# Peptides against a protein of PDB entry 7SFY, part 1

Scores and structures below are computed, not measured.

Target 1, 41 residues: chain A of PDB entry 7SFY
Amino acid sequence: ELFNLESRVEIEKSLTQMEDVLKALQMKLWEAESKLSFATC
Structure headers, positions and changes below count from the first letter of each chain, unless a header shows other numbers.
Peptide ipSAE is a variant of ipSAE made for these designs: the mean of its two directions, with the distance scale d0 fixed at 1.0 Angstrom where the peptide's residues are scored. Compare it only between designs on the same protein; published cut-offs may not carry over.
The geometry check fails a fold that doesn't show the stated peptide or that is severely misdrawn somewhere.

## One batch from the design tools (peptide; aimed at target 1 E19)

Design b1_p8_1 (made by RFdiffusion4)
Pose (drawn by RFdiffusion4):
Structure b1_p8_1 (pose): chain A 41 residues (1-41), chain B 38 residues (1-38), chain P 8 residues (1-8)
Amino acid sequence: as target 1 above (41 residues)
Amino acid sequence: FNLESRVEIEKSLTQMEDVLKALQMKLWEAESKLSFAT
Amino acid sequence: ARITTLKT
């Protein structure tokens, strides 16, 4: 039970970490999309 | 992470692919640690 | 896919 809880804690911790990393990534990606979109009309 | 130039967009886009690549492994690692904890 | 489209 203890091991299970330690797992679930470290799991959902990095799940939020991955959430934070990808959404900043999606924001810069949107900037690049707008850049190449406007540039190539 | 620059977009001033086409060269920089290219370098920046590859960096974002490398980041997603790291994310995919982290997702799989999480899939397994969870499967092992049920 | 979005990144690959931008690179193409």

Design b1_p8_1_s1 (made by RFdiffusion4, then SolubleMPNN; from b1_p8_1, 4 letters changed)
Fold by OpenDDE base, seed 5:
Structure b1_p8_1_s1 (fold): chain B 41 residues (1-41), chain C 41 residues (1-41), chain A 8 residues (1-8)
Amino acid sequence: as target 1 above (41 residues)
Amino acid sequence: as target 1 above (41 residues)
Amino acid sequence: DRIRKLKA
């Protein structure tokens, strides 16, 4: 199997993208919990 | 807006799933680079 | 690792 710079760069870009999404979701989760309102019924 | 335990748990499960995928991809990337074979043409 | 940094 062949591996080259282009393939490596693409994989690393994908990982970075996923990490960015994770960061955003963690921040949103914190915000949601900071303003947490429970259902009363 | 309402937030409850079920919603929180679901978000955290999704985050965990993404982190598991990230770990797997990082491991695969390391394996690929460890066995790196470049195209010669 | 990178994931741990994200959690911090």
Scores: peptide ipSAE 0.146, ipTM 0.574, DockQ to the pose 0.106
OpenDDE base, seeds 1, 2, 3, 4: peptide ipSAE 0.145, 0.142, 0.138, 0.117; ipTM 0.580, 0.579, 0.525, 0.566

Design b1_p8_1_s4 (made by RFdiffusion4, then SolubleMPNN; from b1_p8_1, 4 letters changed)
Fold by OpenDDE base, seed 3:
Structure b1_p8_1_s4 (fold): chain B 41 residues (1-41), chain C 41 residues (1-41), chain A 8 residues (1-8)
Amino acid sequence: as target 1 above (41 residues)
Amino acid sequence: as target 1 above (41 residues)
Amino acid sequence: SRIQQLKA
């Protein structure tokens, strides 16, 4: 496995992309839990 | 947007999956950088 | 992917 600038940039871009998705999912989960309410009947 | 146990479990499973991939990519990056050497000629 | 769908 050869490591060069191109490979490093590619991996870092993938990491950033996944971090963005993670943050989006965490926000959706937080929103869902924030809106959670119990039945009162 | 309706929040229920099924939706929460699905989101959490996706988060865990992405975290696993993130960790794997971080480890690959670390290994690549650890093996990096300079030409000495 | 399922992950991308959840992001959207």
Scores: peptide ipSAE 0.107, ipTM 0.573, DockQ to the pose 0.054
OpenDDE base, seeds 1, 2, 4, 5: peptide ipSAE 0.096, 0.097, 0.098, 0.100; ipTM 0.574, 0.567, 0.569, 0.562

Design b1_p8_2 (made by RFdiffusion4)
Pose (drawn by RFdiffusion4):
Structure b1_p8_2 (pose): chain A 41 residues (1-41), chain B 38 residues (1-38), chain P 8 residues (1-8)
Amino acid sequence: as target 1 above (41 residues)
Amino acid sequence: FNLESRVEIEKSLTQMEDVLKALQMKLWEAESKLSFAT
Amino acid sequence: PPPLPPPP
């Protein structure tokens, strides 16, 4: 039970971490999309 | 992470792909840790 | 960029 809880804790911790990393990545990606979109009309 | 030039967009896009590549492994690692904890 | 292959 203890091991299970340690797992679930470290799991959902990095899940939020992956959330934070991808959404900043999605924001810069949107900037690039707008850049190449406007540039190539 | 620059977008001033086409060269920088290219370098920046590859960095984002490398980042997603790291995220895919982290996701799989999480899939396994969870499967092993049920 | 090319598509990333999924992990095993």

Design b1_p8_2_s1 (made by RFdiffusion4, then SolubleMPNN; from b1_p8_2 with P1M)
Fold by OpenDDE base, seed 5:
Structure b1_p8_2_s1 (fold): chain B 41 residues (1-41), chain C 41 residues (1-41), chain A 8 residues (1-8)
Amino acid sequence: as target 1 above (41 residues)
Amino acid sequence: as target 1 above (41 residues)
Amino acid sequence: MPPLPPPP
């Protein structure tokens, strides 16, 4: 496999994208938990 | 949509899995960059 | 070594 600066940039972009998805899911989870807490309290 | 304790657990499992993938990719990137640095220095 | 992106 060839690794160069271009490949590095692409991998870093993918990592950033995954981080963004994780953050979105974490927020959605928090929102759902907040609603659950509200419904049960 | 129904959110309950079971659903929360499943989402948290998915988040953990994504975190693990991210960590693995970060390590692979570091390894690749290390090899690149070695090849260019 | 070049820096890695921050953790999520």
Scores: peptide ipSAE 0.132, ipTM 0.616, DockQ to the pose 0.149
OpenDDE base, seeds 1, 2, 3, 4: peptide ipSAE 0.109, 0.127, 0.096, 0.050; ipTM 0.607, 0.636, 0.618, 0.597

Design b1_p8_2_s2 (made by RFdiffusion4, then SolubleMPNN; from b1_p8_2, 3 letters changed)
Fold by OpenDDE base, seed 5:
Structure b1_p8_2_s2 (fold): chain B 41 residues (1-41), chain C 41 residues (1-41), chain A 8 residues (1-8)
Amino acid sequence: as target 1 above (41 residues)
Amino acid sequence: as target 1 above (41 residues)
Amino acid sequence: MPPIAPPP
């Protein structure tokens, strides 16, 4: 696999994007769990 | 019911899968960086 | 070595 500075930057950007999505999903999960607890208690 | 325990489990599973993919990409990045020549920077 | 992205 050919790797250069441009490829590195693109990979790091993709990783950052995935981390942001992951964090957003974790927050949504927390909210959903809170609502579930509220609704079931 | 819009959200239940089954839905929560599925979301958590998806989050875990995303985390695994991120780790794999980070490892690939590490390997690529280790092979990156000084001249290609 | 260049830095890698931190874990999520």
Scores: peptide ipSAE 0.108, ipTM 0.606, DockQ to the pose 0.148
OpenDDE base, seeds 1, 2, 3, 4: peptide ipSAE 0.092, 0.102, 0.094, 0.098; ipTM 0.614, 0.623, 0.620, 0.598; seed 1 fails the geometry check

Design b1_p8_2_s3 (made by RFdiffusion4, then SolubleMPNN; from b1_p8_2 with P1M P5A)
Fold by OpenDDE base, seed 2:
Structure b1_p8_2_s3 (fold): chain B 41 residues (1-41), chain C 41 residues (1-41), chain A 8 residues (1-8)
Amino acid sequence: as target 1 above (41 residues)
Amino acid sequence: as target 1 above (41 residues)
Amino acid sequence: MPPLAPPP
């Protein structure tokens, strides 16, 4: 039940890290798209 | 090495899901902040 | 209070 300052800091840190990972993955996706191969019909 | 359309679709789907989770967690954090207890000195 | 991180 307890939500204290320490918990908030830790959660915010985790959220920030998730955002960083998201951005990194989006950038990697962009790079990969330059190599994108389409399925042949 | 191969990055095809199917892979792109799957990665984009995963990224979207991660964004949704991030938003949900941020909302939960906001709710929890209303109950935030500070560490006592 | 520090603001929440911006959405991705």
Scores: peptide ipSAE 0.100, ipTM 0.593, DockQ to the pose 0.148
OpenDDE base, seeds 1, 3, 4, 5: peptide ipSAE 0.084, 0.082, 0.042, 0.064; ipTM 0.620, 0.601, 0.571, 0.576

Design b1_p8_3 (made by RFdiffusion4)
Pose (drawn by RFdiffusion4):
Structure b1_p8_3 (pose): chain A 41 residues (1-41), chain B 38 residues (1-38), chain P 8 residues (1-8)
Amino acid sequence: as target 1 above (41 residues)
Amino acid sequence: FNLESRVEIEKSLTQMEDVLKALQMKLWEAESKLSFAT
Amino acid sequence: ERIERIKE
């Protein structure tokens, strides 16, 4: 039970970490999209 | 992470792909740790 | 093409 809880804790911790990393990544990607979109009309 | 030039967009896009590549492994690692904890 | 791959 203890091991299970330690797992679930470290799991969902990095799940929110992966959330934070990807959404900043999605924001910069949107900037690049707008850049190449306007540039190539 | 620059978009001033086409050269920088290219370097920046590859960095974002490398980041996603790291995220995919982290997702799989999480899939396994969880499967092993049920 | 790289942007579409990243979006996928």

Design b1_p8_3_s1 (made by RFdiffusion4, then SolubleMPNN; from b1_p8_3, 4 letters changed)
Fold by OpenDDE base, seed 5:
Structure b1_p8_3_s1 (fold): chain B 41 residues (1-41), chain C 41 residues (1-41), chain A 8 residues (1-8)
Amino acid sequence: as target 1 above (41 residues)
Amino acid sequence: as target 1 above (41 residues)
Amino acid sequence: SLLERIKS
């Protein structure tokens, strides 16, 4: 298989996108935890 | 929606899996780059 | 992309 500059750039962009998704999910997790309430009764 | 310990654990596991995939892809990218050869003719 | 859909 050919590997060229364009392919490398595409892969790197995909990796960046995955990192962004990861960060977003981590933030959502944090938000969910922050809103978690314990039973009081 | 309910958010409990089990849900949190599941989300964290998913995040870990994504991180593992990310690392694997980064390694593959590095390998591909290391094997890249330039035209010599 | 799939990743963008997951993010949203």
Scores: peptide ipSAE 0.101, ipTM 0.567, DockQ to the pose 0.057
OpenDDE base, seeds 1, 2, 3, 4: peptide ipSAE 0.091, 0.101, 0.099, 0.087; ipTM 0.571, 0.574, 0.574, 0.568

Design b1_p8_3_s2 (made by RFdiffusion4, then SolubleMPNN; from b1_p8_3, 6 letters changed)
Fold by OpenDDE base, seed 4:
Structure b1_p8_3_s2 (fold): chain B 41 residues (1-41), chain C 41 residues (1-41), chain A 8 residues (1-8)
Amino acid sequence: as target 1 above (41 residues)
Amino acid sequence: as target 1 above (41 residues)
Amino acid sequence: DKLSKIKS
């Protein structure tokens, strides 16, 4: 396979997208935990 | 929505999967760059 | 892109 500027840019774009999704999921997890209610006896 | 242990585990699984993909892409980028050949006159 | 393929 050939590595060129376009290929690099495309990979970097994908990395950025994945990082954005990761951040979103992390935030969702934090939000869910922050709203967690525990059972009481 | 309800946050429970199963929900947390599922989100964490998704996070781990995304991180694995990110690492794979980063490695692919590094590999591609390491194999890059430049044009010669 | 690859992400789109994963999400599909």
Scores: peptide ipSAE 0.179, ipTM 0.615, DockQ to the pose 0.054
OpenDDE base, seeds 1, 2, 3, 5: peptide ipSAE 0.142, 0.159, 0.162, 0.162; ipTM 0.607, 0.615, 0.609, 0.612

Design b1_p8_3_s3 (made by RFdiffusion4, then SolubleMPNN; from b1_p8_3, 6 letters changed)
Fold by OpenDDE base, seed 2:
Structure b1_p8_3_s3 (fold): chain B 41 residues (1-41), chain C 41 residues (1-41), chain A 8 residues (1-8)
Amino acid sequence: as target 1 above (41 residues)
Amino acid sequence: as target 1 above (41 residues)
Amino acid sequence: SLLEKLKS
């Protein structure tokens, strides 16, 4: 099984992208929850 | 734009799944890097 | 990328 510098760089870039998406979704969730009405009707 | 309890639960579940994947990939990266040879040839 | 689309 091969693993070199290029592979590491690619994986780390993907991890960073996933973290960015996670943070963005957490912010979106907070915004949505701040707008959530207790009334469902 | 609608947001209710079901939507919140679904989003939070997705966020948890993304965090789990992120942690797993970070562990995989560590394992791969521990096996990385300085020699490229 | 697909991840960037999810971020938007």
Scores: peptide ipSAE 0.073, ipTM 0.578, DockQ to the pose 0.057
OpenDDE base, seeds 1, 3, 4, 5: peptide ipSAE 0.062, 0.068, 0.056, 0.069; ipTM 0.572, 0.569, 0.571, 0.571

Design b1_p8_3_s4 (made by RFdiffusion4, then SolubleMPNN; from b1_p8_3, 5 letters changed)
Fold by OpenDDE base, seed 4:
Structure b1_p8_3_s4 (fold): chain B 41 residues (1-41), chain C 41 residues (1-41), chain A 8 residues (1-8)
Amino acid sequence: as target 1 above (41 residues)
Amino acid sequence: as target 1 above (41 residues)
Amino acid sequence: DKLARIKS
């Protein structure tokens, strides 16, 4: 395999994208939970 | 929107999957860099 | 881009 600056940049870009998605999902989870209503007996 | 236990579990599953991919990519990056050879003059 | 779609 060939590793060069271009490849490194591309991988780092992908990592950043995934981190952004992770953060978004975590935020959505938090928001969903914060708005959750529980059944009461 | 409806948030229930099933939805929470699904979201957490997705988060875990993405985290696993992130770790894999980070490891690949490290491995690639560790094996990188530099041109010498 | 799948990730972009998910983020949006």
Scores: peptide ipSAE 0.146, ipTM 0.600, DockQ to the pose 0.054
OpenDDE base, seeds 1, 2, 3, 5: peptide ipSAE 0.146, 0.141, 0.144, 0.146; ipTM 0.602, 0.603, 0.601, 0.599

Design b1_p8_4 (made by RFdiffusion4)
Pose (drawn by RFdiffusion4):
Structure b1_p8_4 (pose): chain A 41 residues (1-41), chain B 38 residues (1-38), chain P 8 residues (1-8)
Amino acid sequence: as target 1 above (41 residues)
Amino acid sequence: FNLESRVEIEKSLTQMEDVLKALQMKLWEAESKLSFAT
Amino acid sequence: SALRRKAD
């Protein structure tokens, strides 16, 4: 039970971490999209 | 992480792909740790 | 566009 809880804790911790990393990545991706979109009309 | 030039967009886009590549492995690692904890 | 689909 203890091991299970330690797992679930470290799991959902990095899940939020992956959430934070991807959504900043999606924001910069959007900037690039707008850049190449406007540039190539 | 620059977009001033086409060369920089290229370098920046590859960095984002490398970041996703790392995220995919982290996702799989999480899939396994969870499967092992049920 | 492809990188967006991977990101989504």

Design b1_p8_4_s1 (made by RFdiffusion4, then SolubleMPNN; from b1_p8_4, 5 letters changed)
Fold by OpenDDE base, seed 3:
Structure b1_p8_4_s1 (fold): chain B 41 residues (1-41), chain C 41 residues (1-41), chain A 8 residues (1-8)
Amino acid sequence: as target 1 above (41 residues)
Amino acid sequence: as target 1 above (41 residues)
Amino acid sequence: SELKKKLE
């Protein structure tokens, strides 16, 4: 197997993409929890 | 929209899955770079 | 990305 600049850039781009998705999911979770309400009598 | 325990658990499971993939990619990058060699004369 | 689009 050969490691070159193109391979490294490709992996780093994938990592960046996943980080963006993680941030989006974290924001969705935060928004969901921020809207959480409790039943009251 | 309704937020409940099941929804929260589902999102957290997705986050954990993505973290696992991120770690795997980071390890692949590290392994690739660790195998990098240079031509010599 | 396509993955980001699906999850956003």
Scores: peptide ipSAE 0.120, ipTM 0.590, DockQ to the pose 0.055
OpenDDE base, seeds 1, 2, 4, 5: peptide ipSAE 0.103, 0.113, 0.117, 0.107; ipTM 0.481, 0.593, 0.594, 0.584

Design b1_p8_4_s2 (made by RFdiffusion4, then SolubleMPNN; from b1_p8_4, 4 letters changed)
Fold by OpenDDE base, seed 3:
Structure b1_p8_4_s2 (fold): chain B 41 residues (1-41), chain C 41 residues (1-41), chain A 8 residues (1-8)
Amino acid sequence: as target 1 above (41 residues)
Amino acid sequence: as target 1 above (41 residues)
Amino acid sequence: SELRKKLE
């Protein structure tokens, strides 16, 4: 296995992208829950 | 927008999957770095 | 990021 600076940079770039997606999903969940309303009697 | 229990469960399931992928990539990065060796004189 | 923008 060859590990060099370019490989490390690529992995860290992928991690950053995954973190961005996680943040987006967390925001979507928060927004959905913030808009949740319940039936009234 | 309709938000119900099933939608919330699906989003949380996706978040869990993303966290698992992040952990896997972090482990791969750690393993790659732990195996890094340098040239000798 | 562009990925975040697509999901917002």
Scores: peptide ipSAE 0.147, ipTM 0.593, DockQ to the pose 0.059
OpenDDE base, seeds 1, 2, 4, 5: peptide ipSAE 0.134, 0.137, 0.132, 0.127; ipTM 0.596, 0.587, 0.580, 0.584

Design b1_p8_4_s3 (made by RFdiffusion4, then SolubleMPNN; from b1_p8_4, 3 letters changed)
Fold by OpenDDE base, seed 3:
Structure b1_p8_4_s3 (fold): chain B 41 residues (1-41), chain C 41 residues (1-41), chain A 8 residues (1-8)
Amino acid sequence: as target 1 above (41 residues)
Amino acid sequence: as target 1 above (41 residues)
Amino acid sequence: SALRKKLE
């Protein structure tokens, strides 16, 4: 297949979407870990 | 909700999966760009 | 983005 501007834009949009989901998951993980507490008894 | 080992492992697995897809897309983009050529006439 | 907002 021939590389063109449309293909590049499509791939870059997909990359951006994946990065957004990655960041959201990282934030969820951070929130979960920040709320972690240990039993004290 | 309570954070536990199971939840952490699940989130980390999802993160790894997303990173793998990201890398695959980056490689596809690199391949496409490396094959790009210009008309010479 | 829309996806990030949905997951947050």
Scores: peptide ipSAE 0.145, ipTM 0.603, DockQ to the pose 0.059
OpenDDE base, seeds 1, 2, 4, 5: peptide ipSAE 0.126, 0.141, 0.123, 0.135; ipTM 0.601, 0.600, 0.599, 0.594

Design b1_p8_4_s4 (made by RFdiffusion4, then SolubleMPNN; from b1_p8_4, 5 letters changed)
Fold by OpenDDE base, seed 5:
Structure b1_p8_4_s4 (fold): chain B 41 residues (1-41), chain C 41 residues (1-41), chain A 8 residues (1-8)
Amino acid sequence: as target 1 above (41 residues)
Amino acid sequence: as target 1 above (41 residues)
Amino acid sequence: SSLKEKLS
């Protein structure tokens, strides 16, 4: 199968977007857990 | 805003899916580049 | 990114 510069650039662009979303979701998880309060005895 | 166990599980599930896609894309990039041959002088 | 905005 053919690989060229345009294909590489497109895949790397997709990778970057995925990484950004991953980081955003991790931050959202952190924020949500930081706001969580636990029942105390 | 409310955070509960179901919300955490859903976010973690999404994170896992994103990580899997990231790894798959990285592997595809590696495979494509491995198959690439360069013009030689 | 647009994808980040959609999922964040």
Scores: peptide ipSAE 0.121, ipTM 0.615, DockQ to the pose 0.057
OpenDDE base, seeds 1, 2, 3, 4: peptide ipSAE 0.097, 0.109, 0.109, 0.107; ipTM 0.603, 0.616, 0.606, 0.608

Design b1_p8_5 (made by RFdiffusion4)
Pose (drawn by RFdiffusion4):
Structure b1_p8_5 (pose): chain A 41 residues (1-41), chain B 38 residues (1-38), chain P 8 residues (1-8)
Amino acid sequence: as target 1 above (41 residues)
Amino acid sequence: FNLESRVEIEKSLTQMEDVLKALQMKLWEAESKLSFAT
Amino acid sequence: TRITTLKE
């Protein structure tokens, strides 16, 4: 039970971490999309 | 992470792919640690 | 896919 809880804690911790990493990645990606979109009309 | 130039967009886009690549392995690692904890 | 499209 203890091991299970340690797992679930470290799991959902990095799940939020991955959430934070990707959404900042999605924001810069949107900037690049707008850049190449406007540039190539 | 620059977009001033086409060269920089290219380097920046590859960095974002490398980041996703790291995210995919972290997702799989999480899939397994969870499967092992049920 | 979005990144690959931008690179293409």

Design b1_p8_5_s1 (made by RFdiffusion4, then SolubleMPNN; from b1_p8_5, 5 letters changed)
Fold by OpenDDE base, seed 1:
Structure b1_p8_5_s1 (fold): chain B 41 residues (1-41), chain C 41 residues (1-41), chain A 8 residues (1-8)
Amino acid sequence: as target 1 above (41 residues)
Amino acid sequence: as target 1 above (41 residues)
Amino acid sequence: SRIRELLQ
């Protein structure tokens, strides 16, 4: 297996992108839950 | 837009999966860097 | 972002 500068950069870019998506999903979840209304009869 | 229990569970599952991948990538990066050898002339 | 495009 080869590991070089290009490989490291690729992994770091992927990590950054995933962190951004995680933050976005966490924000979406918070926003959705803040708007959640409960059913009644 | 609708938000219900199923929607919440879906988002939480996605978050968990992404966290798992992030941890795996971080471990891979650490392992690769620990094995990194520098070129010589 | 490719990952962002796939998940959002």
Scores: peptide ipSAE 0.122, ipTM 0.567, DockQ to the pose 0.045
OpenDDE base, seeds 2, 3, 4, 5: peptide ipSAE 0.109, 0.093, 0.107, 0.107; ipTM 0.562, 0.508, 0.554, 0.555

Design b1_p8_5_s2 (made by RFdiffusion4, then SolubleMPNN; from b1_p8_5, 4 letters changed)
Fold by OpenDDE base, seed 5:
Parts: structure tokens; sequence; C-alpha cells
Structure b1_p8_5_s2 (fold): chain B 41 residues (1-41), chain C 41 residues (1-41), chain A 8 residues (1-8)
């Protein structure tokens, strides 16, 4: 395993990508909960 | 698309899984940066 | 939240 600048950059890119997915999932969660609340009203 | 309890739970599980991966990647990033600092000392 | 803490 190499621990160099290239490896660090790749990890940081992966983190960013996962953050984007997390944001999307959080939005979906909010939507789901919103719909559920409407249905239970 | 169904917006019910099952869907919400599934999304929450996905979020948790991604959090775990993020934690792991952050640890790897720290390790990489640590190794890099050692190499540059 | 934990997710917020993890955000870069």
Amino acid sequence: as target 1 above (41 residues)
Amino acid sequence: as target 1 above (41 residues)
Amino acid sequence: SRIQELKA
C-alpha cells in the first residue's frame, strides 16, 4: 500500500462522492417522512 | 413509489451504512496523511 | 447529527 499524495486525493474524492449520496438520501428520507405524515393526517 | 415505514427504515439503514464507510475512509485518510508526514520528516 | 459531523 502506498501512502502518498495520489492516494490521499483519491480518498478525499471518495469521501466527497459519499457525501453527495448522503445528501441525496437525507432528502429522500425527508420526503418519505413528509409523505408519511400526510398519509396519517 | 411507496412512502411508508418500511421505506423510511430502509433509507435510514442505508444512511447508517454510508456513515460507517465514511468513518472508515476518514481513518484511512488520517493514516495516509500520517504516513506522508513521516516520509517528509 | 453524526452525518453533519462527517461532512467535509
Scores: peptide ipSAE 0.123, ipTM 0.591, DockQ to the pose 0.117
OpenDDE base, seeds 1, 2, 3, 4: peptide ipSAE 0.108, 0.115, 0.123, 0.115; ipTM 0.579, 0.574, 0.578, 0.574

Design b1_p8_5_s3 (made by RFdiffusion4, then SolubleMPNN; from b1_p8_5, 4 letters changed)
Fold by OpenDDE base, seed 2:
Structure b1_p8_5_s3 (fold): chain B 41 residues (1-41), chain C 41 residues (1-41), chain A 8 residues (1-8)
Amino acid sequence: as target 1 above (41 residues)
Amino acid sequence: as target 1 above (41 residues)
Amino acid sequence: SRIAQLKA
């Protein structure tokens, strides 16, 4: 495989996108758990 | 929306998968850059 | 996906 500027930029773009999604999902999970309540009789 | 145990588990699974992919891509990027050489005349 | 392709 060859590595050049375009390859690096493409990979870094993907990494950034993944990090953004990861953070978004973590926030969603936190919000969901924050709203979680347990039924008690 | 409802949040329950299944939802939490599913989200956490996805988060873990994303983290694994992220780490793998970071390793690939590092390896690629480690092998990068510049042409010089 | 593009991400999956890069990983593979």
Scores: peptide ipSAE 0.119, ipTM 0.584, DockQ to the pose 0.055
OpenDDE base, seeds 1, 3, 4, 5: peptide ipSAE 0.092, 0.115, 0.109, 0.113; ipTM 0.465, 0.578, 0.574, 0.584

Design b1_p8_6 (made by RFdiffusion4)
Pose (drawn by RFdiffusion4):
Structure b1_p8_6 (pose): chain A 41 residues (1-41), chain B 38 residues (1-38), chain P 8 residues (1-8)
Amino acid sequence: as target 1 above (41 residues)
Amino acid sequence: FNLESRVEIEKSLTQMEDVLKALQMKLWEAESKLSFAT
Amino acid sequence: SRISSLKS
């Protein structure tokens, strides 16, 4: 039970971490999309 | 992470792919740690 | 896919 809880804690921790990493990645990606979109009309 | 030039967009896009690549492994690692904890 | 589209 203890091991299970330690797992679930470290799991959902990095799940939020992956969330934070990707959404900043999605924001910069949107900037690049707008850049190449406007540039190539 | 620059978009001033086409050269920088290219370098920046590859960096984002490398980041996603790291994310896919982290996701799989999480899949397994969870499967092993049920 | 969005990144690959930009690279293409």

Design b1_p8_6_s1 (made by RFdiffusion4, then SolubleMPNN; from b1_p8_6, 5 letters changed)
Fold by OpenDDE base, seed 5:
Structure b1_p8_6_s1 (fold): chain B 41 residues (1-41), chain C 41 residues (1-41), chain A 8 residues (1-8)
Amino acid sequence: as target 1 above (41 residues)
Amino acid sequence: as target 1 above (41 residues)
Amino acid sequence: ERIRELLA
């Protein structure tokens, strides 16, 4: 195995994608918890 | 800048950390949505 | 690949 420029770029792309998913999940979590507060009797 | 072994290890550690956070967020999201269903009147 | 599974 070689850890070259291609490998680095691939990892950094994956990191960026994970950050985007993290942001989306955090927003959906906030929305879900917000709905929970609103809908709770 | 050098992309050496230290840099690779640092990036992989960050990736692992993000994966752990992703798992935690996914679980909390599922729990929040599950509670929403249960608590909704 | 674990990352692909998380991003799917």
Scores: peptide ipSAE 0.121, ipTM 0.544, DockQ to the pose 0.073
OpenDDE base, seeds 1, 2, 3, 4: peptide ipSAE 0.111, 0.113, 0.113, 0.115; ipTM 0.571, 0.577, 0.531, 0.571

Design b1_p8_6_s2 (made by RFdiffusion4, then SolubleMPNN; from b1_p8_6, 3 letters changed; failed a check: a repeat of another design)
Amino acid sequence: SRIQELKA

Design b1_p8_6_s3 (made by RFdiffusion4, then SolubleMPNN; from b1_p8_6, 4 letters changed)
Fold by OpenDDE base, seed 1:
Structure b1_p8_6_s3 (fold): chain B 41 residues (1-41), chain C 41 residues (1-41), chain A 8 residues (1-8)
Amino acid sequence: as target 1 above (41 residues)
Amino acid sequence: as target 1 above (41 residues)
Amino acid sequence: SRIQELLA
């Protein structure tokens, strides 16, 4: 089994990309909930 | 455009799943780096 | 973790 700097960089790139996707999904969730009505009457 | 409780739950499920994947990747990264040699000689 | 903080 081999692991080097390039492998580490690649994994961290993937983690960063997933974090960006998570941020985008959270933003969409916030916007969606902002449009949701919670009226009680 | 329509948003309801089911939609919110589905989005949050996806976020949770992505978090689990991120955890798994971070664990693999840690294990990989633990095997990497940093000897200076 | 930083990701968990983001999701909290």
Scores: peptide ipSAE 0.110, ipTM 0.574, DockQ to the pose 0.205
OpenDDE base, seeds 2, 3, 4, 5: peptide ipSAE 0.098, 0.105, 0.093, 0.109; ipTM 0.469, 0.572, 0.580, 0.570

